# Designs tried in a protein design run: peptides against a protein of PDB entry 5VJI. Part 1

Scores and structures below are computed, not measured.

Target 1, 62 residues: chain A of PDB entry 5VJI
Amino acid sequence: NTLVVLHKSGLLEITLKTKELIRQNQATQAELDQLKEQTQMFIEATKSRAPQAWAKLQASLT
Below, numbering starts at 1 at the first letter of every chain, in headers, positions and changes, except where a header shows other numbers.
Peptide ipSAE was made for these designs. It is ipSAE averaged over its two directions, with the distance scale d0 held at 1.0 Angstrom where the peptide's residues are scored. Compare it between designs on one protein only; published cut-offs may not apply.
The geometry check fails a fold that doesn't show the stated peptide or that is severely misdrawn somewhere.

## One batch from the design tools (peptide; made by RFdiffusion4, then SolubleMPNN; aimed at target 1 L6 S9; its pose is not in this set)

Design b1_p8_1_s3
Fold by OpenDDE base, seed 4:
Structure b1_p8_1_s3 (fold): chain B 62 residues (1-62), chain A 8 residues (1-8)
Amino acid sequence: as target 1 above (62 residues)
Amino acid sequence: QEALQLVS
């Protein structure tokens, strides 16, 4: 049985750990992307000095 | 196939 062989060799644990790390990486990347977007909105708000731009930024932080 | 189903 392939599953038994993978388990005994330790490769199953490595594979499952890798899967979990990929999941965690994806979650962290999503948070990073959100921060990048918020940073961009902040930059636009400071450049435009438009109340609407600040409103967009504030809405993203709530 | 069993291992693949477990990991996926």
Scores: peptide ipSAE 0.046, ipTM 0.694, DockQ to the pose 0.081
OpenDDE base, seeds 1, 2, 3, 5: peptide ipSAE 0.045, 0.045, 0.044, 0.045; ipTM 0.693, 0.690, 0.691, 0.689

Design b1_p8_7_s2
Fold by OpenDDE base, seed 2:
Structure b1_p8_7_s2 (fold): chain B 62 residues (1-62), chain A 8 residues (1-8)
Amino acid sequence: as target 1 above (62 residues)
Amino acid sequence: LEELRKLQ
């Protein structure tokens, strides 16, 4: 049975850990992308001086 | 069976 061979070799544990690390990396990347977007909205608010750009930034932080 | 479920 291939699953028994993978378990006994430790490759199953490595595979499961790799899957979990990929999941954690994807979650951290999504948080980073959100922070990048919020940073861009802050930059645009400072450049435009428009009340609407500050309102958009505030809405993204709630 | 249980180890296969952990991969899903």
Scores: peptide ipSAE 0.059, ipTM 0.687, DockQ to the pose 0.063
OpenDDE base, seeds 1, 3, 4, 5: peptide ipSAE 0.058, 0.058, 0.058, 0.047; ipTM 0.683, 0.682, 0.681, 0.651

Design b1_p8_7_s3
Fold by OpenDDE base, seed 3:
Order: structure tokens, then C-alpha cells, then sequence
Structure b1_p8_7_s3 (fold): chain B 62 residues (1-62), chain A 8 residues (1-8)
């Protein structure tokens, strides 16, 4: 069957590794997006100098 | 189809 052919050809291992790399990439991207958001909150906090903005940033860092 | 489920 198709799975046996993929396994014997080595493509199954590559496919599974690719799947895992995609998952890891997605996780890393999520962390990056979070950091970007936190950076934006930091910028806003510095601009406004409002305690509420700093509180918002602090809450995001938990 | 069951064989393909091993990919998930």
C-alpha cells in the first residue's frame, strides 16, 4: 500500500519530520507574535506613561 | 485508509 511505499522510500520519515517542523515553526511563531505584542505594549506604556498601560504590560508577562 | 491514519 501507499504507506509501505512511503516507508521503504524514506519519504515517510521526511514527511513526519516535516510535520513536526511545521508544528515547531507554528509554536515559535506564536512565541514571536507574543513578543511582538508585548513589545507594542511596552512602547505604548512608554508613550502614555499611564499606570494602566504598565499594568497591562505586566499582566501580559505572567 | 487505516494505514494512512498512522501519519496523523
Amino acid sequence: as target 1 above (62 residues)
Amino acid sequence: LEELRKLS
Scores: peptide ipSAE 0.050, ipTM 0.658, DockQ to the pose 0.068
OpenDDE base, seeds 1, 2, 4, 5: peptide ipSAE 0.050, 0.050, 0.050, 0.048; ipTM 0.661, 0.658, 0.663, 0.651

Design b1_p8_7_s4
Fold by OpenDDE base, seed 3:
Structure b1_p8_7_s4 (fold): chain B 62 residues (1-62), chain A 8 residues (1-8)
Amino acid sequence: as target 1 above (62 residues)
Amino acid sequence: LEELRKLA
């Protein structure tokens, strides 16, 4: 069957590795996006000097 | 490869 062919060819292992790499990439991208957002909140906090902006940043870091 | 299959 197809699964046996994929396994014998080595393509199954490549497929599974690719799936894992995609998952890891998505996780890393999410962390990166969070960091970018936190950086933006930090920039806004420094610009506005408003306590609310600092509170927002603080909340994002918890 | 087997370990990869287990983890993926």
Scores: peptide ipSAE 0.056, ipTM 0.704, DockQ to the pose 0.051
OpenDDE base, seeds 1, 2, 4, 5: peptide ipSAE 0.047, 0.041, 0.038, 0.046; ipTM 0.678, 0.628, 0.636, 0.669

## One batch from the design tools (peptide; made by RFdiffusion4, then SolubleMPNN; aimed at target 1 K36 T39 F42 I43; its pose is not in this set)

Design b1_p10_5_s1
Fold by OpenDDE base, seed 2:
Structure b1_p10_5_s1 (fold): chain B 62 residues (1-62), chain A 10 residues (1-10)
Amino acid sequence: as target 1 above (62 residues)
Amino acid sequence: EVQAQLAALQ
């Protein structure tokens, strides 16, 4: 059957590894997106000098 | 184990 052929050829292992790499990439991307957002809030806080912008940044870091 | 690999793929 197809599964046996995939296993014996090594393609199943590659498929499973690819799936795991995609998962890890997605997790890392989510962390990067969060860091980008926090960085933007920091930039806005420094530019505006508004207490509200600093409060927003502080809330995001909790 | 092919069955374990299939379960991990799903």
Scores: peptide ipSAE 0.072, ipTM 0.763, DockQ to the pose 0.014
OpenDDE base, seeds 1, 3, 4, 5: peptide ipSAE 0.071, 0.071, 0.069, 0.071; ipTM 0.726, 0.763, 0.760, 0.766

## One batch from the design tools (peptide; made by RFdiffusion4, then SolubleMPNN; aimed at target 1 L32 Q40 I43; its pose is not in this set)

Design b2_p13_8_s1
Fold by OpenDDE base, seed 5:
Structure b2_p13_8_s1 (fold): chain B 62 residues (1-62), chain A 13 residues (1-13)
Amino acid sequence: as target 1 above (62 residues)
Amino acid sequence: LQEELQQLQQQLA
């Protein structure tokens, strides 16, 4: 069957490894996006000097 | 062969 052929050829391993790399990339991208958002909240907090903006930033970090 | 495939899938997934 196709699965046996994929296994013996090594393509199954490549496929599964690729899937894992995609998953890891997505997780890393999510962390990066979170950091970008936190950076934006920090910028806004420094500009406004409003306690509410600092509270929003603090809530995002904890 | 099916056992080997299952083991490989478990290690790599």
Scores: peptide ipSAE 0.049, ipTM 0.687, DockQ to the pose 0.015
OpenDDE base, seeds 1, 2, 3, 4: peptide ipSAE 0.044, 0.029, 0.045, 0.031; ipTM 0.671, 0.603, 0.687, 0.607

## One batch from the design tools (peptide; made by RFdiffusion4, then SolubleMPNN; aimed at target 1 Q40 F42; its pose is not in this set)

Design b2_p17_1_s1
Fold by OpenDDE base, seed 2:
Structure b2_p17_1_s1 (fold): chain B 62 residues (1-62), chain A 17 residues (1-17)
Amino acid sequence: as target 1 above (62 residues)
Amino acid sequence: LQQELQQLQQQLQQALA
């Protein structure tokens, strides 16, 4: 049984840990991308001083 | 993690032998 061998060798644990780390990395990257977008909207709002730019920023802050 | 993976791959190979 390959599953039993994977479990007893510890390779199953590493496989599951690797999958979890990949998931966490993807989640963190998504948060980072959102922050980068919000930062850009903030920069645009300060540069243009247009009410619409501030409205876009406010809408993004949830 | 990569080092741990390599060690477990060796352990797996020994378990199959």
Scores: peptide ipSAE 0.097, ipTM 0.708, DockQ to the pose 0.014
OpenDDE base, seeds 1, 3, 4, 5: peptide ipSAE 0.068, 0.058, 0.063, 0.057; ipTM 0.656, 0.624, 0.630, 0.620

Design b2_p17_1_s3
Fold by OpenDDE base, seed 2:
Structure b2_p17_1_s3 (fold): chain B 62 residues (1-62), chain A 17 residues (1-17)
Amino acid sequence: as target 1 above (62 residues)
Amino acid sequence: LQQELQQLQEQLEAALK
């Protein structure tokens, strides 16, 4: 039984841990991308001084 | 983690022999 061998060898535990780490990395990357986008909107708002740019930034922070 | 994974792969191979 391959599953029993995987479990007893510890490979199953590492496989599950690796999958969890990948999931966490993806979640963190999504948060980072959102922050990068918000930062860009902030920069654009400061450059243009247009009310629409500030409104766009405010909407993203909700 | 990579090192641990490699060691467990070797253990798995040994168990299959």
Scores: peptide ipSAE 0.089, ipTM 0.702, DockQ to the pose 0.014
OpenDDE base, seeds 1, 3, 4, 5: peptide ipSAE 0.057, 0.069, 0.061, 0.050; ipTM 0.651, 0.654, 0.642, 0.612

Design b2_p17_1_s4
Fold by OpenDDE base, seed 3:
Structure b2_p17_1_s4 (fold): chain B 62 residues (1-62), chain A 17 residues (1-17)
Amino acid sequence: as target 1 above (62 residues)
Amino acid sequence: LQEELQQLQEQLAAALA
């Protein structure tokens, strides 16, 4: 039984933990990318002094 | 990485079978 072998060898635990870490990393990266984009919109809003830029930023903060 | 892990698992299973 492959599952039994993987469990007893410790590879199952390592694999599952690695998969979870990858998932968490992906989620964190997505949040980071969103924050980076929001930061860029904030910078553009401060530079343009245009209400459209602020509206765009506000829409992104949902 | 996930694919590599899968291959390692299969190799181990085959070796220990």
Scores: peptide ipSAE 0.101, ipTM 0.689, DockQ to the pose 0.014
OpenDDE base, seeds 1, 2, 4, 5: peptide ipSAE 0.072, 0.072, 0.075, 0.089; ipTM 0.644, 0.644, 0.653, 0.679

## One batch from the design tools (peptide; made by RFdiffusion4, then SolubleMPNN; aimed at target 1 L32 K36; its pose is not in this set)

Design b2_p18_5_s3
Fold by OpenDDE base, seed 5:
Structure b2_p18_5_s3 (fold): chain B 62 residues (1-62), chain A 18 residues (1-18)
Amino acid sequence: as target 1 above (62 residues)
Amino acid sequence: QQLQQELQQLQQQLQEAL
């Protein structure tokens, strides 16, 4: 049975660990992308001085 | 299935080790 061989070799554990690390990396990347977007909205709000740009930033922080 | 339970236990152990 291929699954028994994968378990006994430790490759199954490595595979499951790798899957979890990928999931954590994706979660961290999503948080980073959100922070980058908020930073961009802040930069645009400071440059344009437009009330609409500040309203967009405020909505993103809620 | 016994194999599915073993995989779930191993996945839980890996989460506790992080």
Scores: peptide ipSAE 0.075, ipTM 0.651, DockQ to the pose 0.020
OpenDDE base, seeds 1, 2, 3, 4: peptide ipSAE 0.060, 0.055, 0.057, 0.055; ipTM 0.632, 0.620, 0.628, 0.623

Design b2_p18_7_s3 (failed a check: too like the target's own chain)
Amino acid sequence: SLQAELQQLQEQLQAALA

## One batch from the design tools (peptide; made by RFdiffusion4, then SolubleMPNN; aimed at target 1 T39 F42 I43; its pose is not in this set)

Design b2_p19_1_s2
Fold by OpenDDE base, seed 5:
Structure b2_p19_1_s2 (fold): chain B 62 residues (1-62), chain A 19 residues (1-19)
Amino acid sequence: as target 1 above (62 residues)
Amino acid sequence: LQEELQQLQQQIQEALASL
């Protein structure tokens, strides 16, 4: 059985760990991208002083 | 990381073929 061979060789563990690291990296990147967007909305709200820009930022933080 | 995973999968296949 291929799965048994992969398990006994340790390659299954490495493969699963690699997949998990990719997943974690993708999640962290998504959080970073969200923070960047929120920062941009904050900058725009500060520049414009428009209530609509602050409302847009507030909606993104929910 | 995806490239590394692909390379690892290839190494697994090569290792299995050598058995």
Scores: peptide ipSAE 0.052, ipTM 0.636, DockQ to the pose 0.014
OpenDDE base, seeds 1, 2, 3, 4: peptide ipSAE 0.032, 0.031, 0.032, 0.049; ipTM 0.572, 0.630, 0.646, 0.616

Design b2_p19_1_s3
Fold by OpenDDE base, seed 2:
Structure b2_p19_1_s3 (fold): chain B 62 residues (1-62), chain A 19 residues (1-19)
Amino acid sequence: as target 1 above (62 residues)
Amino acid sequence: LQEELQQLQAQIQEALASL
């Protein structure tokens, strides 16, 4: 049984840890992408000086 | 996190080579 061999060799633990690290990386990347978008909205709000741009930024933070 | 993943991948390769 392949699963038994993976467990006994320690490769199952390594594989599961790798999958968890990938998941954590994806979650962190999503947070980073959100921050980048919020930063862009902030830049646009400062350039336009339009209340609507600030309202859009505020909505993204709530 | 990326460094940890890279080290883990290296450990996988080492473990496979030792089998």
Scores: peptide ipSAE 0.050, ipTM 0.614, DockQ to the pose 0.018
OpenDDE base, seeds 1, 3, 4, 5: peptide ipSAE 0.030, 0.034, 0.048, 0.030; ipTM 0.643, 0.570, 0.606, 0.638

Design b2_p19_1_s4
Fold by OpenDDE base, seed 2:
Structure b2_p19_1_s4 (fold): chain B 62 residues (1-62), chain A 19 residues (1-19)
Amino acid sequence: as target 1 above (62 residues)
Amino acid sequence: LQEELKELQEQLQQALASL
């Protein structure tokens, strides 16, 4: 069957590894996006000097 | 990670060509 051929050719292993790498890339991208947002909140807090901006940053870190 | 994915895709293409 197709699954046996895919396994014997090594393509199943490559496909599964590709899927895992895509998953890891998506997870890393989500962490990066969160860090970028937190960095922006930090910059805004330093510029505004408003307690509300610091409170917003603090809430994002909890 | 993206470079690793690219290399894996090249390996996949080579494997398909060898079938």
Scores: peptide ipSAE 0.075, ipTM 0.653, DockQ to the pose 0.018
OpenDDE base, seeds 1, 3, 4, 5: peptide ipSAE 0.071, 0.073, 0.075, 0.069; ipTM 0.650, 0.657, 0.653, 0.655

Design b2_p19_7_s2
Fold by OpenDDE base, seed 4:
Structure b2_p19_7_s2 (fold): chain B 62 residues (1-62), chain A 19 residues (1-19)
Amino acid sequence: as target 1 above (62 residues)
Amino acid sequence: LQEEKQQLQAQIQAALASL
């Protein structure tokens, strides 16, 4: 049984840990992308000086 | 099953040694 061999060899543990690290990396990347978008909204708000752009930024931070 | 485990471990070790 391949699954039993993987478990007993320790490879299953490594595989599961790798899967978890990939998941954590994806979550961290999503947080980074959100921060990048918030930064862009801040830049646009600064350029336009329009209250609506600041309101959009404020809404994204909640 | 132990032989299959040993074969898998040997293959992994060989792959790592090739890097």
Scores: peptide ipSAE 0.043, ipTM 0.590, DockQ to the pose 0.012
OpenDDE base, seeds 1, 2, 3, 5: peptide ipSAE 0.037, 0.027, 0.025, 0.037; ipTM 0.636, 0.525, 0.539, 0.629

## One batch from the design tools (peptide; made by RFdiffusion4, then SolubleMPNN; aimed at target 1 T39; failed a check: too like the target's own chain; its pose is not in this set)

Design b2_p20_3_s2
Amino acid sequence: SQAILDQQKELTQKAQELLK

## One batch from the design tools (peptide; aimed at target 1 L21 I22 N25 T28)

Design b2_p22_1 (made by RFdiffusion4; failed a check: too like the target's own chain)
Pose (drawn by RFdiffusion4):
Structure b2_p22_1 (pose): chain A 56 residues (1-47, 54-62), chain P 22 residues (1-22)
Amino acid sequence: NTLVVLHKSGLLEITLKTKELIRQNQATQAELDQLKEQTQMFIEATKWAKLQASLT
Amino acid sequence: LTLKTKELIRQNQATQAEMDQL
């Protein structure tokens, strides 16, 4: 059984952990993309209404 | 899979460092 070989070879475990790590990394990429947008909005306002509206 | 895991770790650490800067 291919599942048995995959398990016994140690690659099943490694595959699952790599998948979860890929998911975690994607989630962090999304947080960063959002944080970049928020930061840019903040910096421009330091130079305003858009910031207030986005807060309220 | 080990090389891929190492690459992902480095990418995640780089992304965390960029988030701290922002």

Design b2_p22_4 (made by RFdiffusion4; failed a check: too like the target's own chain)
Pose (drawn by RFdiffusion4):
Structure b2_p22_4 (pose): chain A 56 residues (1-47, 54-62), chain P 22 residues (1-22)
Amino acid sequence: NTLVVLHKSGLLEITLKTKELIRQNQATQAELDQLKEQTQMFIEATKWAKLQASLT
Amino acid sequence: TKELIRQNQATQAELDQLKEQL
């Protein structure tokens, strides 16, 4: 059984952990993309209505 | 796996930098 070989070889465990790590990394990429947008909006306002509206 | 760890650590550092700017 291919599933048995995959398990006994240690690659089943490694595959699952790599998948979860990929998911975590994607989630962090999304947080970063959002934080980049928010930061840019903040910096422009330091130079305003958009910031206030986005807060309220 | 090593490459993903390095990418995640680089992304955390960028997140901390952007939070400091806010």

Design b2_p22_4_s3 (made by RFdiffusion4, then SolubleMPNN; from b2_p22_4 with T1M K2E L15I E20Q; failed a check: too like the target's own chain)
Amino acid sequence: MEELIRQNQATQAEIDQLKQQL

Design b2_p22_4_s4 (made by RFdiffusion4, then SolubleMPNN; from b2_p22_4 with T1M L15I E20A L22I; failed a check: too like the target's own chain)
Amino acid sequence: MKELIRQNQATQAEIDQLKAQI

Design b2_p22_5 (made by RFdiffusion4)
Pose (drawn by RFdiffusion4):
Structure b2_p22_5 (pose): chain A 56 residues (1-47, 54-62), chain P 22 residues (1-22)
Amino acid sequence: NTLVVLHKSGLLEITLKTKELIRQNQATQAELDQLKEQTQMFIEATKWAKLQASLT
Amino acid sequence: IEELEKKIEENQEEIDENQAKI
């Protein structure tokens, strides 16, 4: 059984952990993309309505 | 932002290593 070989070889475990790590990394990429948008909006306002509206 | 970028790079390195091992 391919599943048995995959398990016994240790690659099943490694595959699952890699998958979760990929998911975590993608989630962090999304947080970063959002944070980059928020930061740019903040910096432009330091130079305003868009900031107030986005808060309220 | 820098902390998140660093975390993404570190995770990507570990992903690449694991994928090469698999």

Design b2_p22_6_s1 (made by RFdiffusion4, then SolubleMPNN; its pose is not in this set)
Fold by OpenDDE base, seed 2:
Structure b2_p22_6_s1 (fold): chain B 62 residues (1-62), chain A 22 residues (1-22)
Amino acid sequence: as target 1 above (62 residues)
Amino acid sequence: KIEELEKKIQEQQAEIEELKKL
């Protein structure tokens, strides 16, 4: 049985741990990207002094 | 490869914490 061979070789553990780390890395990256986008909108709002840029930022925080 | 992914997660978490302080 392939599953038994993978378990005994330790490759199943490595595969499952790797998949979980990839998932965590993707979740962490998604949070980081969201914060970077919000920071960029804040910088743009500050530079433009336009009410619409502040409204866009406010909408992103809701 | 596992250690590489662990390192990357820790680096990203540190960057997130810095952004949360702004």
Scores: peptide ipSAE 0.177, ipTM 0.753, DockQ to the pose 0.088
OpenDDE base, seeds 1, 3, 4, 5: peptide ipSAE 0.264, 0.265, 0.266, 0.267; ipTM 0.817, 0.816, 0.817, 0.818; seeds 1, 3, 4, 5 fail the geometry check

Design b2_p22_7 (made by RFdiffusion4)
Pose (drawn by RFdiffusion4):
Structure b2_p22_7 (pose): chain A 56 residues (1-47, 54-62), chain P 22 residues (1-22)
Amino acid sequence: NTLVVLHKSGLLEITLKTKELIRQNQATQAELDQLKEQTQMFIEATKWAKLQASLT
Amino acid sequence: TEALLTRQEELEKEIEENEERI
């Protein structure tokens, strides 16, 4: 059984952990992309309505 | 502003470390 070989070889475990790590990394990429948008909006306002509206 | 940019650097670093591990 391919599943048995995959398990016994240790690659089943490694595959699952890699998948979760990929998911975690993707989630962090999304947080970063959102944080980059918010930061840019904040910096432009330091130079305003868009910031107030986005807060309220 | 500095706090926001520091948080961005931290996230980029975490992403890079995770990519190396993958």

Design b2_p22_8_s3 (made by RFdiffusion4, then SolubleMPNN; failed a check: too like the target's own chain; its pose is not in this set)
Amino acid sequence: VQEELEKLKELLRQLQEEAKKL

## One batch from the design tools (peptide; aimed at target 1 T39)

Design b2_p23_1 (made by RFdiffusion4; failed a check: too like the target's own chain)
Pose (drawn by RFdiffusion4):
Structure b2_p23_1 (pose): chain A 56 residues (1-47, 54-62), chain P 23 residues (1-23)
Amino acid sequence: NTLVVLHKSGLLEITLKTKELIRQNQATQAELDQLKEQTQMFIEATKWAKLQASLT
Amino acid sequence: QNQAQQAELDQLKEQTQMAIEEL
């Protein structure tokens, strides 16, 4: 059984962990993209209504 | 990929601190 070989070879475990790591990395990429947008909006306002509206 | 995300976090932190100092 291919599942048995995958398990006994240790690659089943490694595959699952890699998948979860990929998921975690993608989640962090989304947080960063959002943080980049928020930071740019913040910096432009330091130079305003868009910031107030986005807060309220 | 984690190192690139860390570099982006450090850059954003520095830019935010600079903007707050300007205020």

Design b2_p23_2 (made by RFdiffusion4; failed a check: too like the target's own chain)
Pose (drawn by RFdiffusion4):
Order: structure tokens, then C-alpha cells, then sequence
Structure b2_p23_2 (pose): chain A 56 residues (1-47, 54-62), chain P 23 residues (1-23)
């Protein structure tokens, strides 16, 4: 059984962990993209209404 | 690499918030 070989070879475990790591990395990429947008909005306002509206 | 970028952006964001509050 291919599932048995995959398990016994240690690659099943590694595959699952790699998948979860990929998921975690993608989640962090989304947080970063959002934080980039927020930061840019903040910096422009330090140079205002968009900031206030986005807060309220 | 993702964690380092996140920490840098948090620092930049904080500085920007402090500058806004000073106005």
C-alpha cells in the first residue's frame, strides 16, 4: 500500500509538515501585504481624511 | 525572512503612528 510506504519511509510526516508550513507562510504573506497597505496609508497622512475614515 | 519583514514593517508603522499623534 502506497500509503504504508509513504508512512514508513518518513515522507508522509515530512509532507504533512511541509504543507502546514506552506499554509503558515502564506498566512504571514497575507498579513504582510495588509500591513504594507496600512503603513503606506499611515506615512502619506504624516505628510489625512482617508486615515480618519478608515479608522471610523 | 517573513518574520524579519513583519518586524521591520511593525517598526515603520509605529513610527508613522507616533508622527501622526504628534500633530
Amino acid sequence: NTLVVLHKSGLLEITLKTKELIRQNQATQAELDQLKEQTQMFIEATKWAKLQASLT
Amino acid sequence: ALQAELDQLKEQTQMAIEALKSR

Design b2_p23_2_s1 (made by RFdiffusion4, then SolubleMPNN; from b2_p23_2 with A1S T13K M15E S22A R23Q; failed a check: too like the target's own chain)
Amino acid sequence: SLQAELDQLKEQKQEAIEALKAQ

Design b2_p23_2_s2 (made by RFdiffusion4, then SolubleMPNN; from b2_p23_2 with T13R M15Q S22A R23K; failed a check: too like the target's own chain)
Amino acid sequence: ALQAELDQLKEQRQQAIEALKAK

Design b2_p23_2_s4 (made by RFdiffusion4, then SolubleMPNN; from b2_p23_2 with A1S M15E S22A R23Q; failed a check: too like the target's own chain)
Amino acid sequence: SLQAELDQLKEQTQEAIEALKAQ

Design b2_p23_3_s4 (made by RFdiffusion4, then SolubleMPNN; its pose is not in this set)
Fold by OpenDDE base, seed 4:
Structure b2_p23_3_s4 (fold): chain B 62 residues (1-62), chain A 23 residues (1-23)
Amino acid sequence: as target 1 above (62 residues)
Amino acid sequence: SAMQQQIQELQAKIQQLQKQIAA
């Protein structure tokens, strides 16, 4: 069947590895985006000095 | 990044194998 052919050709292994690397890259990017957002919230909190901004930052860190 | 480069290399290999299958 098709799965057997893909396995024997090595295409399945490469495809699965590629998918896993893409997933890992997406996870790392999500962490980076979260850090960027937290940094922005920190900047906004320091500028506004509003308790709501600090509460928002605290919620993101917890 | 190294990961992005590896992804691109694997994708290129996939395309090569697909062409061989289609030939």
Scores: peptide ipSAE 0.044, ipTM 0.605, DockQ to the pose 0.058
OpenDDE base, seeds 1, 2, 3, 5: peptide ipSAE 0.032, 0.041, 0.039, 0.040; ipTM 0.503, 0.588, 0.587, 0.589

Design b2_p23_5_s2 (made by RFdiffusion4, then SolubleMPNN; its pose is not in this set)
Fold by OpenDDE base, seed 5:
Structure b2_p23_5_s2 (fold): chain B 62 residues (1-62), chain A 23 residues (1-23)
Amino acid sequence: as target 1 above (62 residues)
Amino acid sequence: SAEAQLAAMQAEIQQLEKKIEEL
């Protein structure tokens, strides 16, 4: 069947590896976006004398 | 031949797999 042919040819392995790389890239992007958000909250907390901005930052780090 | 073409494709696949693993 087609699946057996794909497995024996090596194309299935490439496909699976590509899917894993896409997944890893997406995970890394999500971590980067989270860090950007945390950085923004830090900037706002440093500019603000309001304790609420620091509370938001603390909540994001938990 | 069809066998030679298949062997060439399989070799190319293995080379691409190696290159992907190095990323």
Scores: peptide ipSAE 0.046, ipTM 0.532, DockQ to the pose 0.034
OpenDDE base, seeds 1, 2, 3, 4: peptide ipSAE 0.029, 0.045, 0.045, 0.042; ipTM 0.533, 0.526, 0.539, 0.536

Design b2_p23_6 (made by RFdiffusion4; failed a check: too like the target's own chain)
Pose (drawn by RFdiffusion4):
Structure b2_p23_6 (pose): chain A 56 residues (1-47, 54-62), chain P 23 residues (1-23)
Amino acid sequence: NTLVVLHKSGLLEITLKTKELIRQNQATQAELDQLKEQTQMFIEATKWAKLQASLT
Amino acid sequence: ALQAELDQLKEQTQMAIEALKSK
């Protein structure tokens, strides 16, 4: 059984962990993209209404 | 690499918030 070989070879475990790591990395990429947008909005306002509206 | 970029952006964001509070 291919599942048995995959398990016994140790690659099943590694595959699952790699998948979860990929998921975690993608989640962090999304946080970063959001934080980049928020930071840019903040910096421009330091140079205002968009900031206030986005807060309220 | 993702964690380092996140920490850098948090620092930049904090500085921007402080500048906005001063303004």

Design b2_p23_6_s1 (made by RFdiffusion4, then SolubleMPNN; from b2_p23_6 with A1S T13Q M15K S22K; failed a check: too like the target's own chain)
Amino acid sequence: SLQAELDQLKEQQQKAIEALKKK

Design b2_p23_6_s2 (made by RFdiffusion4, then SolubleMPNN; from b2_p23_6 with A1S M15E A19K S22A K23L; failed a check: too like the target's own chain)
Amino acid sequence: SLQAELDQLKEQTQEAIEKLKAL

Design b2_p23_6_s3 (made by RFdiffusion4, then SolubleMPNN; from b2_p23_6 with A1S M15E S22K; failed a check: too like the target's own chain)
Amino acid sequence: SLQAELDQLKEQTQEAIEALKKK

Design b2_p23_7_s3 (made by RFdiffusion4, then SolubleMPNN; its pose is not in this set)
Fold by OpenDDE base, seed 4:
Structure b2_p23_7_s3 (fold): chain B 62 residues (1-62), chain A 23 residues (1-23)
Amino acid sequence: as target 1 above (62 residues)
Amino acid sequence: SEALKKALEQIEEQTKRIQERLA
Protein backbone atom coordinates (compact mmCIF):
# COMPACT_ATOMS: atom_id res chain seq x y z
CA ASN B 1 0.00 0.00 0.00
CA THR B 2 1.52 3.27 -1.19
CA LEU B 3 -0.08 5.38 1.51
CA VAL B 4 1.28 3.12 4.24
CA VAL B 5 4.77 3.29 2.76
CA LEU B 6 4.59 7.08 2.51
CA HIS B 7 3.42 7.34 6.08
CA LYS B 8 6.07 5.05 7.49
CA SER B 9 8.86 6.71 5.53
CA GLY B 10 7.89 10.14 6.85
CA LEU B 11 7.35 11.46 3.35
CA LEU B 12 3.64 11.94 3.93
CA GLU B 13 4.32 14.23 6.87
CA ILE B 14 6.85 16.20 4.85
CA THR B 15 4.43 16.44 1.93
CA LEU B 16 1.59 17.68 4.10
CA LYS B 17 3.86 20.17 5.84
CA THR B 18 5.15 21.39 2.50
CA LYS B 19 1.63 21.86 1.21
CA GLU B 20 0.77 23.90 4.29
CA LEU B 21 3.90 26.04 3.94
CA ILE B 22 3.07 26.67 0.29
CA ARG B 23 -0.45 27.68 1.26
CA GLN B 24 0.82 30.06 3.93
CA ASN B 25 3.41 31.48 1.57
CA GLN B 26 0.81 32.12 -1.10
CA ALA B 27 -1.52 33.78 1.38
CA THR B 28 1.28 35.95 2.75
CA GLN B 29 2.38 36.90 -0.74
CA ALA B 30 -1.16 37.92 -1.64
CA GLU B 31 -1.36 40.12 1.44
CA LEU B 32 2.02 41.61 0.65
CA ASP B 33 0.98 42.33 -2.92
CA GLN B 34 -2.16 44.01 -1.66
CA LEU B 35 -0.10 46.11 0.73
CA LYS B 36 2.22 47.13 -2.07
CA GLU B 37 -0.73 48.22 -4.16
CA GLN B 38 -2.24 50.15 -1.27
CA THR B 39 1.10 51.80 -0.61
CA GLN B 40 1.27 52.89 -4.23
CA MET B 41 -2.24 54.32 -4.05
CA PHE B 42 -1.25 56.09 -0.85
CA ILE B 43 1.76 57.65 -2.53
CA GLU B 44 -0.36 58.77 -5.46
CA ALA B 45 -3.00 60.16 -3.14
CA THR B 46 -0.42 62.21 -1.27
CA LYS B 47 0.93 63.55 -4.54
CA SER B 48 -2.41 64.45 -6.09
CA ARG B 49 -4.13 65.63 -2.91
CA ALA B 50 -7.36 64.91 -4.79
CA PRO B 51 -10.32 63.61 -2.80
CA GLN B 52 -10.96 61.02 -5.50
CA ALA B 53 -7.55 59.47 -4.90
CA TRP B 54 -8.17 59.31 -1.17
CA ALA B 55 -11.57 57.76 -1.77
CA LYS B 56 -9.97 55.13 -3.98
CA LEU B 57 -7.39 54.40 -1.32
CA GLN B 58 -10.01 54.16 1.40
CA ALA B 59 -12.07 51.77 -0.69
CA SER B 60 -9.05 49.49 -1.10
CA LEU B 61 -8.42 49.35 2.64
CA THR B 62 -10.27 47.01 4.95
CA SER A 1 -6.02 64.80 7.78
CA GLU A 2 -8.26 62.27 9.48
CA ALA A 3 -8.48 60.22 6.30
CA LEU A 4 -4.70 60.23 6.04
CA LYS A 5 -4.36 59.19 9.65
CA LYS A 6 -6.80 56.32 9.23
CA ALA A 7 -5.13 55.16 6.04
CA LEU A 8 -1.72 55.07 7.71
CA GLU A 9 -3.16 53.25 10.68
CA GLN A 10 -4.71 50.58 8.49
CA ILE A 11 -1.53 50.12 6.49
CA GLU A 12 0.38 49.78 9.75
CA GLU A 13 -2.03 47.13 10.97
CA GLN A 14 -1.74 45.18 7.74
CA THR A 15 2.04 45.40 7.89
CA LYS A 16 1.97 44.11 11.44
CA ARG A 17 -0.17 41.13 10.43
CA ILE A 18 2.18 40.26 7.61
CA GLN A 19 5.18 40.49 9.91
CA GLU A 20 3.48 38.20 12.40
CA ARG A 21 2.86 35.64 9.68
CA LEU A 22 6.50 35.78 8.61
CA ALA A 23 7.79 35.33 12.16
Scores: peptide ipSAE 0.086, ipTM 0.663, DockQ to the pose 0.616
OpenDDE base, seeds 1, 2, 3, 5: peptide ipSAE 0.026, 0.060, 0.052, 0.053; ipTM 0.523, 0.636, 0.633, 0.629

## One batch from the design tools (peptide; aimed at target 1 K36; failed a check: too like the target's own chain)

Design b2_p25_4 (made by RFdiffusion4)
Pose (drawn by RFdiffusion4):
Structure b2_p25_4 (pose): chain A 56 residues (1-47, 54-62), chain P 25 residues (1-25)
Amino acid sequence: NTLVVLHKSGLLEITLKTKELIRQNQATQAELDQLKEQTQMFIEATKWAKLQASLT
Amino acid sequence: ELTLKTKELIRQNQATQAELDQLKE
């Protein structure tokens, strides 16, 4: 059984962990993209209504 | 291949965390 070989070879475990790590890394990429947008909006306002509206 | 990919993802995650800390500051 291919599943048995995959398990016994240690690659099943490694595959699952790599998948979860990929998921985690994608989630962090999304947090970063969002934080980049928020930061840019903040910096421009330091130079305003858009910031207030986005807060309220 | 899975080990190399895992190392790559760790490095990417560490770089992204550093960028998140910089943007929060």

